Peptides against a protein of PDB entry 5Z08. Designs and how they scored, part 117

Target 1, 168 residues: chain A of PDB entry 5Z08
Amino acid sequence: RQKDEWAKKTSSLMKQLDWFIGEHLGAMLAAEELGGPVVGELMEIDPDDLSAGFNAHGKLKKATSQPDLDRRQRRIDDIWGPQDEQGQAHKRKRGADEALAASAEMRDLIEQLMNKLVEAGGDNSATYVEIPRESAAARFLVRSKVAMFHPNDARRLRLVDFGRDLDD
Target 2, 222 residues: chain B of PDB entry 5Z08
Amino acid sequence: GLPRLIDAIEEASKIPAKRRQTPIKPTIEKLTTHLYTHGASPDSLLRLADLLTLRNHLDQASLAAITRNLYPSSTVSDEVVLRFIGALGHGQLKPTLALQALFLRWLVMVYHLLENPGVLGQVYGVLFDLLDTAAIRPQLCHLLALVTRRKHVRPFRIQAILTLSRQTGGDPNLTGLLRVFKNYYPEIIVGDATKGRASAFKHPDPQWRQHLDEIQQRRSEA

## One batch from the design tools (peptide; made by RFdiffusion4, then SolubleMPNN)

Design b2_p15_7_s3 (from b2_p15_7, 6 letters changed)
Fold by OpenDDE base, seed 2:
Structure b2_p15_7_s3 (fold): chain B 168 residues (1-168), chain C 222 residues (1-222), chain A 15 residues (1-15)
Amino acid sequence: as target 1 above (168 residues)
Amino acid sequence: as target 2 above (222 residues)
Amino acid sequence: MERELMELELRVRAL
């Protein structure tokens, strides 16, 4: 009974988190990965706005040709082709794909972090996940005070043990 | 006048709220109304800085209300600045970190009224070493963005910001400060950790600025 | 794990 209620609560929380990642956080993470605003500074990024790209200040590029397009932004603009209807559709699709990819990365990272915490059985040294890159997802979790990097290795990320911090 | 109101609040600040014979709130409201209308003279600013920064029995809401209405009618002295800087950081005798954030915000908003802006540059190390304090970091980065000169941009501080930026998951305020550093040393590699929007360090309260300008204008006409 | 997930969710939503 208690295990079933715990499983239900955990499942419900995970579903709510998954929804939040998919509906809101994924687009914001994708924007950050594309050199846009840091997650939390812009609460509503339309996935369609991801298609416009971001200037060096992380603002949505207005249609005015600002020259100092970062190489990545140039590649994005080059891939985003002419403003024809097909080009706009490809831009929207790409923005959606980036948001989906960011959502998947966040979900996977959370899952890995949670699994390592469970597997470690209280050994803090065993709670670290190796991350292949410093992603927007990883940075977001650190900003949120949900995760911490290893002090000496930025490729190692762990969940904050909220249980221990209350007992100390 | 303002000095009499400060006198009454200073006396009340020595006594725990439960032991006060008279509620202090009406006097605080009179003070904040006066400050809003006329601002504070340099002498009054110093006394108010002591009330805000020294441990006393004033409640946090009253201290915050005074800070929000702390309009200088004239200039801000080095002594007033140093009172607020001395109040920063961790310690049992220091103001709350929430109040410290308001002080830093205030210093940002009155930076152009400092008698000697160089005083903040002299205490740059003290300010910089507080960047690890998350609760004050946004306002601290904004203040440092105003204060930073080429002489402050040292290799160890660049590395410290980069390290702290990684540890904080690329705090936009640290990224903003690092951009200020990059203005002095363009060769600073803002690594992948600093990819993203930096804080633009906009004026924190445009309405407060406008009202300050009105108070300052009245002084120039007198 | 439930507590960690709850706190994770709360912190993620608070940003």
Scores: peptide ipSAE 0.142, ipTM 0.431, DockQ to the pose 0.057; fails the geometry check
Fold by OpenDDE base, seed 4:
Structure b2_p15_7_s3 (fold): chain B 168 residues (1-168), chain C 222 residues (1-222), chain A 15 residues (1-15)
Amino acid sequence: as target 1 above (168 residues)
Amino acid sequence: as target 2 above (222 residues)
Amino acid sequence: MERELMELELRVRAL
């Protein structure tokens, strides 16, 4: 009974986390990867807004024709092709695809981190996941104080063990 | 009944106020009246917690009115608690700091009705890391004062509160929390930072408590 | 794991 309630609660939490990643966090992570704001500074990134690109300061470019398109914003606009109705649809689709990719990367990273924590059996040296790059997802988990890099190797990431700090 | 009122509000919450065919205020008033009279069941509490904590098109006055009338008719589940804790912080998708303060106040007032009070102890670090947020600090310190056990009183947290107390000019809520810590470790040298006024962490709303007790009493008789 | 998940979810949502 207690184990079943625990399993149900854990499953509910995972489903909620997955929902949050898919509905909100993925788009914000994609924006950060595209040179937008750091996750948490601008949370209302509509996937449609990802298509507008970001200025050098990570702010959403307002659709106003200001000519000083910073080189990065020009590159984003160039990546998105001509402003025609077809270009806008392609832009929206690409923004949605980037948000989905970022969501998948975050889910996979969380799963790997959790699995390594379980497999390590209390050996902190064995809890590290090797990451191919310092992604927006990895940086987000570190900023959230959920994960930490190895002191000597930025390619190694582990979950912070919040459980031990309370039982010791 | 309450479920039908929640259904109507959930549907309205998906639509911007300017695009709604009918005003939502009369339905919110019916909901708050029902909550005041009968309280909320565990299932209704969860649904209301989602409405209060998730970003939607409900106005801040309506959200505050629901929170002020959120009387549990029974117990409060871990899931409901975690919804409110998850709503805390500075993120743009989060509720306003004013609404977060109401959530923390609510958790203080219903603490004795939690199915598992230990759930707050498990997320102690999350709560503690928010102490720098001035707008929620009074209610947060009160909640932490209820939740704190010996295992939470660590040297780094003592030092963090002392540092923050100095930076805030001796916030009485931080001084109150340090006194709670000192109850577990009398040897804690709080220096001049604790010589100031401390909050007594009194019940934030005695009338709300009395009305909650009346709602809870009706459950025990049923 | 549940505690870590709870804390993860709360911290992820806190940003």
Scores: peptide ipSAE 0.201, ipTM 0.552, DockQ to the pose 0.128; fails the geometry check
Fold by OpenDDE base, seed 3:
Structure b2_p15_7_s3 (fold): chain B 168 residues (1-168), chain C 222 residues (1-222), chain A 15 residues (1-15)
Amino acid sequence: as target 1 above (168 residues)
Amino acid sequence: as target 2 above (222 residues)
Amino acid sequence: MERELMELELRVRAL
């Protein structure tokens, strides 16, 4: 009975998380990856203001290399730029594809983080997942205080051990 | 009955107010009257929690009216609690901070009816991290005062609340919460940050409590 | 795991 309730509750939570990632978070993460607003720092931007382009005063910290900024800006302009009906369909499809990709990345990252926590058997050094890049998903989990980077290696991410704080 | 009223509101919640064939207000009034008279069953509470916490086309006045009349006729499940906790914060999909404050107030008022009070202790970190949100802080501190156990009183949280107390000019609710912390660790130096009036965390609505007790008594007689 | 998942979900939704 308790195991069945636990399994049902865990399944329900996973389904809700998966729904939230797919329906909402994925699109926001994709927007952040494309150089849009940071997930969770968005003031109520009127959907109509999204069309007007984000003005300069969002302190985007200067990420280093020039060519990646141009690609990101082009992608923002490609997503939000005034294009004809065919361009809007391609933009919607591209936006949907980016949202799906971001959703998949978030799901995979959560799964890896959870698996490493279980596998580590209490060894905090073994709980780190190696991430290929600092993604919007990774940054989001850190901002959410769900994950933390290794102090000496930004390519290593671990789940914050919420369980130990209560059992210790 | 209550389920049919919820069905009608759920259907209406999917449609913008300007596109509804019938005004929802009379149905909301029937719902709130029913809730005031009979309370909500566990199943009805879950459905109402979804209506209150998920983004829909219901107006804020209707959502607030439902929340103010959300009397449990029985217990409150973990699932219902987690819906309300999940509705807290600044996210775009979240309810308004005013509505969140009502949810926290509700959780305080029904705390004794929770099937598992420990569920709030499990999400203590989530609640604690919201203390910087001024609009919900009074009710949040009250809830944390009920939920806090020795295991939650960690050095980093002590420092965080002390820092926030200084930044807020000694918010009485934070001072009240620090006193709760000090009950578990008397050695906590609360310093000058607590040289102020502390909240006593009195029941938010004595009339609501009395009415809840009347609804709960009818269940014990049935 | 359930607790971590609950906290994860709640934190993810809080932003």
Scores: peptide ipSAE 0.187, ipTM 0.537, DockQ to the pose 0.129; fails the geometry check
Fold by OpenDDE base, seed 5:
Structure b2_p15_7_s3 (fold): chain B 168 residues (1-168), chain C 222 residues (1-222), chain A 15 residues (1-15)
Amino acid sequence: as target 1 above (168 residues)
Amino acid sequence: as target 2 above (222 residues)
Amino acid sequence: MERELMELELRVRAL
């Protein structure tokens, strides 16, 4: 009974988290990755606005043509391609794809962090996930005080152990 | 009964006010009257918590009226508590800060009816991290004053309150919370920040308390 | 895991 309620609660929480990531957080993370505002500064990012790209100040850029050479910047520039109906459809699709990619990255990162916490069995040194890059997802989790970087290695991220800090 | 009123409001909440065939206000008034008279069962509380915390097309006055009449007829489940805690913060999908303050006030007023008061201790960090939000700080400090245990009083939280107290010019609610911390660790140096008037965290609505007690007594007799 | 997940969800939603 208690295990079933726990399993049901945990499943419900996971579903709600997954829903939140997919419906809201993914688009905001994608905007941050595209040089947009930090998650929480610009509240309603329409996935359609992701296609418009962001200036160095995190504001929606009006379509100015300068090719910034980085692949991410090329994705931004590709989102800024010619305004024909096909170009708009491609822009919308790319914005949606970036939101989906950001959602997937967040889900994967959360899963890795949780798995490492379980596997560590109480060894805090074993709770670190190696991240290939400082992503918007990683930064978001740190800002949310859900995760923390290793003090000496910004490529190592761990879940904040909310349980242990309370039992000592 | 109450479930049918909630059904009608749930359906109306999906539709923008301008597109509703019938005004929802009479149904809200029936709901609030029913809640005032009989309170809400645990199942009804959960449904009402969803209506209050999830983004929908209900107007702020209706949401506030429901919250002000949200008398539990029984206990308050962990799930209900967590819905209200999950509604806190600055996100656009969150309820207004005014409504969040009402939720925190409600949690203070029903704290003695929680099935598991420990649930708030489990989410202590989430609550504590919202202390910088001025609009909800008074009620948040009051709730934290009830929830705080020795395990929550950590050096980083002490320092965070001290820093925030300096930044706010000595908010009396923060001073009150520091006093609660000092009860667990008398050695905490609160400096000149505690020379100010501390909040006593008195019950926010004595009339609401009395009416809640009347509703709770009727259940014990049934 | 439930507690961590709960806190995770609440913290993620609080931003």
Scores: peptide ipSAE 0.180, ipTM 0.529, DockQ to the pose 0.132

Design b2_p15_7_s4 (from b2_p15_7, 4 letters changed)
Fold by OpenDDE base, seed 5:
Structure b2_p15_7_s4 (fold): chain B 168 residues (1-168), chain C 222 residues (1-222), chain A 15 residues (1-15)
Amino acid sequence: as target 1 above (168 residues)
Amino acid sequence: as target 2 above (222 residues)
Amino acid sequence: SERELMELLLQVKAL
């Protein structure tokens, strides 16, 4: 009975999370990836700061690589540049595609983080997911204090164990 | 006539108040009375813009009085607009922030008389970068609300205004400008920054508007 | 809201 209620509650929460990602968060994350506003507390960060990403402690890195800045800036210019009427339809489609991509990335990242947490069986060292890039999704989870980077490796992300921090 | 009054004020502006042979106040009063009655031609507006924006020995009260009576009798040229825009910001050679706020208010009130409203769109970045200056922010946001087009709404500017909105505790003028941005891009998720009270950007001085309309009508009848 | 997502994630994790 309690297990079934727990399973139903988990399923309901996962559906709500999926809805929130699809309807709201994906577009915000896409905007952040494109040099738009940062989601949450770090909306105060300069676009250059957004491009620089966060260190292993969730602090903004100094803007190091021009190439990633150039790619994001080109993407900004592509999304926000002057376009003719046909360009507006393509722009709306591109914006929708970016929101969908950001939503998919967030969903996948959450799924990986949750799976690693379950698989680790209480070993905190085994809860890290290797992330291919520092995404808006990863940064959002860190800013939200839901996830943390490995202290020595910003390519490793784990869920913050709210249960263990109560037992220590 | 107005040109002779401007000549006298230009000459007086080169001399410190303590070294002037004659008080300038009576000439300023004649100028402001003339401006109130007849407005300023494009040529007179340019000369007055230079007097208002360039560092000289005129007192702040005189500069403010001229600005408050700066009714265009015709259109406002790009050159006049650019004089006022060039006078904005921080610097020892720039007008006081209080006078800059009056210039921005003036630009809002005469926006419909600009020969080329697009000139403000060309200097949009200069205007936008001054939003951190609290003393001019209300009038600056109002002007930007008039000037903003889709081409100006960029991700970095969305972020900058959101940042500044948080830092200011949700300045209603910034919230108003964010709503203008959202009109061009409805997909802009402004979050809690737009939940606050927004400025409606109402006309700053309805009496000034009415008097401007009367001056403009006299020109159409002549 | 971000807070709602955080609460949701916390609830999912507490589950």
Scores: peptide ipSAE 0.018, ipTM 0.237, DockQ to the pose 0.018; fails the geometry check
Fold by OpenDDE base, seed 3:
Structure b2_p15_7_s4 (fold): chain B 168 residues (1-168), chain C 222 residues (1-222), chain A 15 residues (1-15)
Amino acid sequence: as target 1 above (168 residues)
Amino acid sequence: as target 2 above (222 residues)
Amino acid sequence: SERELMELLLQVKAL
């Protein structure tokens, strides 16, 4: 009974999380990746704002990999390109694709973090996931105090243990 | 190189501006240009932290310019962090509150480069006790939002934030910090006075972050 | 809201 209630609650929470990632967070993370506001500051990014591009005051945290920077910079330029009707449809599609990609990245990252936590069996040193880049997803989890970087390696991310004092 | 520029500024900092034989501004501009281009090594960061935090004859504009260009080329040591933390608060020997706000902003922006992020957790009380200082509160709340762990979320600190939030008419930064506390203790009742817009603690300067990332990438390739 | 997400994530982790 308690395990079944726990499993149902977990499943419900995972569905709500998945919904939230897909419906809201993915677009916001994509916006952050593309130059938009940092997730958590803008509670509502209108999907239309994603298509319009973010003004010069949009505080982008850029990811550290150079090849992805050029692609993302091109994406910013493509988002700000002339608003022809065909350009708007392509921008909307691209915005949707970026939101889907960001959603997938967030889901995958959460899954990896949870799996490592389970696999570590209580060894905090084994709970780190290697991340290929500082993504908007990774940054969001850190800002949200769900995850933390390894003190000496920003490529290593782990879930914050709320049950154990991190100082042990 | 950077060490020679620091040497020249250190020597000039000992002398009142009116008694200097040569203007220091050109050397400060060379330093800031070098820092912008290459960043500062850990050793250079420590020396610059001393120049920024210790009372000397450098003008506020020069100190602010150095702080705005204080890009770490690698990690930030505990010693560097502690220099900036020690410079916070009120006192005749302490930097101006405007400069302290820049230091806190800097710590926020380089938080991911700290050799030991736990050092800020060790001085959490010192930081927390400065929340009443309005001039540094926005950046201080942002830093505390990064540093706060469950061990720091104590009843007396919850009450202190709630009290200060009421006294300030619901400062969005305090509301933001209280939301961070609530993540660890969901049962924290954020009273109606805190229903205001919380600060989301955005990165203070995206361009600065981008440039920092470019400097840091050069380290990973070397 | 980001808060609700965080509460959800915290709840998921507490599970």
Scores: peptide ipSAE 0.019, ipTM 0.228, DockQ to the pose 0.034; fails the geometry check
Fold by OpenDDE base, seed 1:
Structure b2_p15_7_s4 (fold): chain B 168 residues (1-168), chain C 222 residues (1-222), chain A 15 residues (1-15)
Amino acid sequence: as target 1 above (168 residues)
Amino acid sequence: as target 2 above (222 residues)
Amino acid sequence: SERELMELLLQVKAL
């Protein structure tokens, strides 16, 4: 019973996380990788506010009905796009491809971090994932206080053990 | 005249200080006095750029003194600019980072005298890739602030500045350069790491500017 | 949101 509830809850959370990565976070991380705004300043950004996109001052624009991905993609395209229609189409495609790549990188990183945590069996030294680069995904997780770098090796990342740190 | 002084210094630069028959310091002082009074012609400027950028037996104090008095009497050619740019970075054959910082400062101060300011735009990548070198970063950011055009503001360079700004604890010069980038793309969000004080990129030496203007004015009257 | 991701990751970790 508890294992089944745990498995259902985990599955539900993983679906929500996957949705969040695909619909929102991937485009933001891609924007950061492409030299756009840094993601994960604790702005109380309502998901609806994220969908509205940020103005030039980092303030949320009012949510108009177009999906966040398209608006962020337009913004990336507006920043970096050739002014011609063909160039805009190619840029939209490139930005979509970058968002998909960033989503995949974030998913893979989270999966590795979670797998290492489970495999470590409580050994904090074994919970580190070796990262090939300091990606926008890695930086986001650290800024979010979800992950931390090894104190002596910035190529090693682990999930923050909230169970221990909340009891201290 | 200036050419004969340069000849003497070029010959002395080939010989280690301990093996020179005559001290070079008096000749360096005559050169720097001449440069301060009259400036350097384009031909003399090129020869001096070679003396400053190529490995030789001149001491660092002499090289610094020449650089501090390197007033162009005319324009600065692309060739002269490229000598100084080629001297930047790490390497056994390259000038010291302290001297490179003086070269970058000089390029900032003579930027308005370049025959083709576009030459710096062509080597923009080379300059940009040196931003991690802390010893030259202040002057490098200032030069990049002058050189930067819309075509140079690229996503990967924005991210590189943001990353380096975080790694350096928000270097004001990097924040200043990022502000220049933001002038071309207002949508660039300067994250909290860049909320720090930005450099204003003020002229490095107002007295040097004034003296340069006096040298340049004498040429226009001749 | 970052907060939602954190909460989600915290919830996944608490599982």
Scores: peptide ipSAE 0.018, ipTM 0.263, DockQ to the pose 0.016; fails the geometry check
Fold by OpenDDE base, seed 2:
Structure b2_p15_7_s4 (fold): chain B 168 residues (1-168), chain C 222 residues (1-222), chain A 15 residues (1-15)
Amino acid sequence: as target 1 above (168 residues)
Amino acid sequence: as target 2 above (222 residues)
Amino acid sequence: SERELMELLLQVKAL
């Protein structure tokens, strides 16, 4: 009975997670990979203010039109700007394909992290997943405090042990 | 006047809320109203800094309200700055991390009024070593962005911020601070984990700034 | 929301 309720609850949560990944998170992660906004950190960071740097007195320099900022803004505009009709279908398809790829990467990463946690049997050293790259998915999980990198190896990622952090 | 209000709050701060004969809230409201209207003198700032940073029986809402209205009418002394810096970090005697974030925000907003901005440069290590504390990191990075000079940009700190940036999944505040470091050492490689947005370190509260400017202007006319 | 996802992930992990 308790195992069945737990299994049902787990299944329900996994379905909700899968839905969230597919409907929302995948597109946002794909946007991040394409140079769009970072997921979860909608800090109103005007990138122009930091690119301008600080003067010797700590005041923001006026953003000189550095050409590299235009490329990122174009990518954001390409992602979020009014897409023209014919380029829209291929861009929408590419955007959808990138969102699907990001969703798949996030699902796979979560699955690996969960599997390693179960396999480790309480050994924190065995809970690390080797990641081939620092993906938007990996970064999102870390920003969300769901996962953490190994202190000395950014290729190793594990789920945060929330059970321990609640007792400390 | 402001000194009498501070006296009453100092006395009340020594007594647990349940044992106070009179509610302190009306006195806090009078204090915050006075601070909003007139600001705080250097002497009053020091006394208020002690109330905010030392362990006492004042509630967090009252401490936050005082901090939000802590307009300097003049300059900010090194002693006041050091009270707030000394209140940072973990420990039973330290203010809450939420209140510490407000202190750091305050220091950012009054940075131009410091009698000696160099005092923050002297405690740079203390500030830098707190970057792992997520609750205060946004304001801490902003303050460090203002304070950082070439002498502070050391190889071990470059490595520390790069490591922490990876560990945080590219916190934009750390990326912003790393850009400040890169202004002094262009050869600093921003790792792949920092491919995210960098914080612009905009003024935390434009309305607060405007009101501060009005208080400061009244002093120059007197 | 990101918070809901985190709560969901936390709940999934607590399971």
Scores: peptide ipSAE 0.018, ipTM 0.383, DockQ to the pose 0.058; fails the geometry check

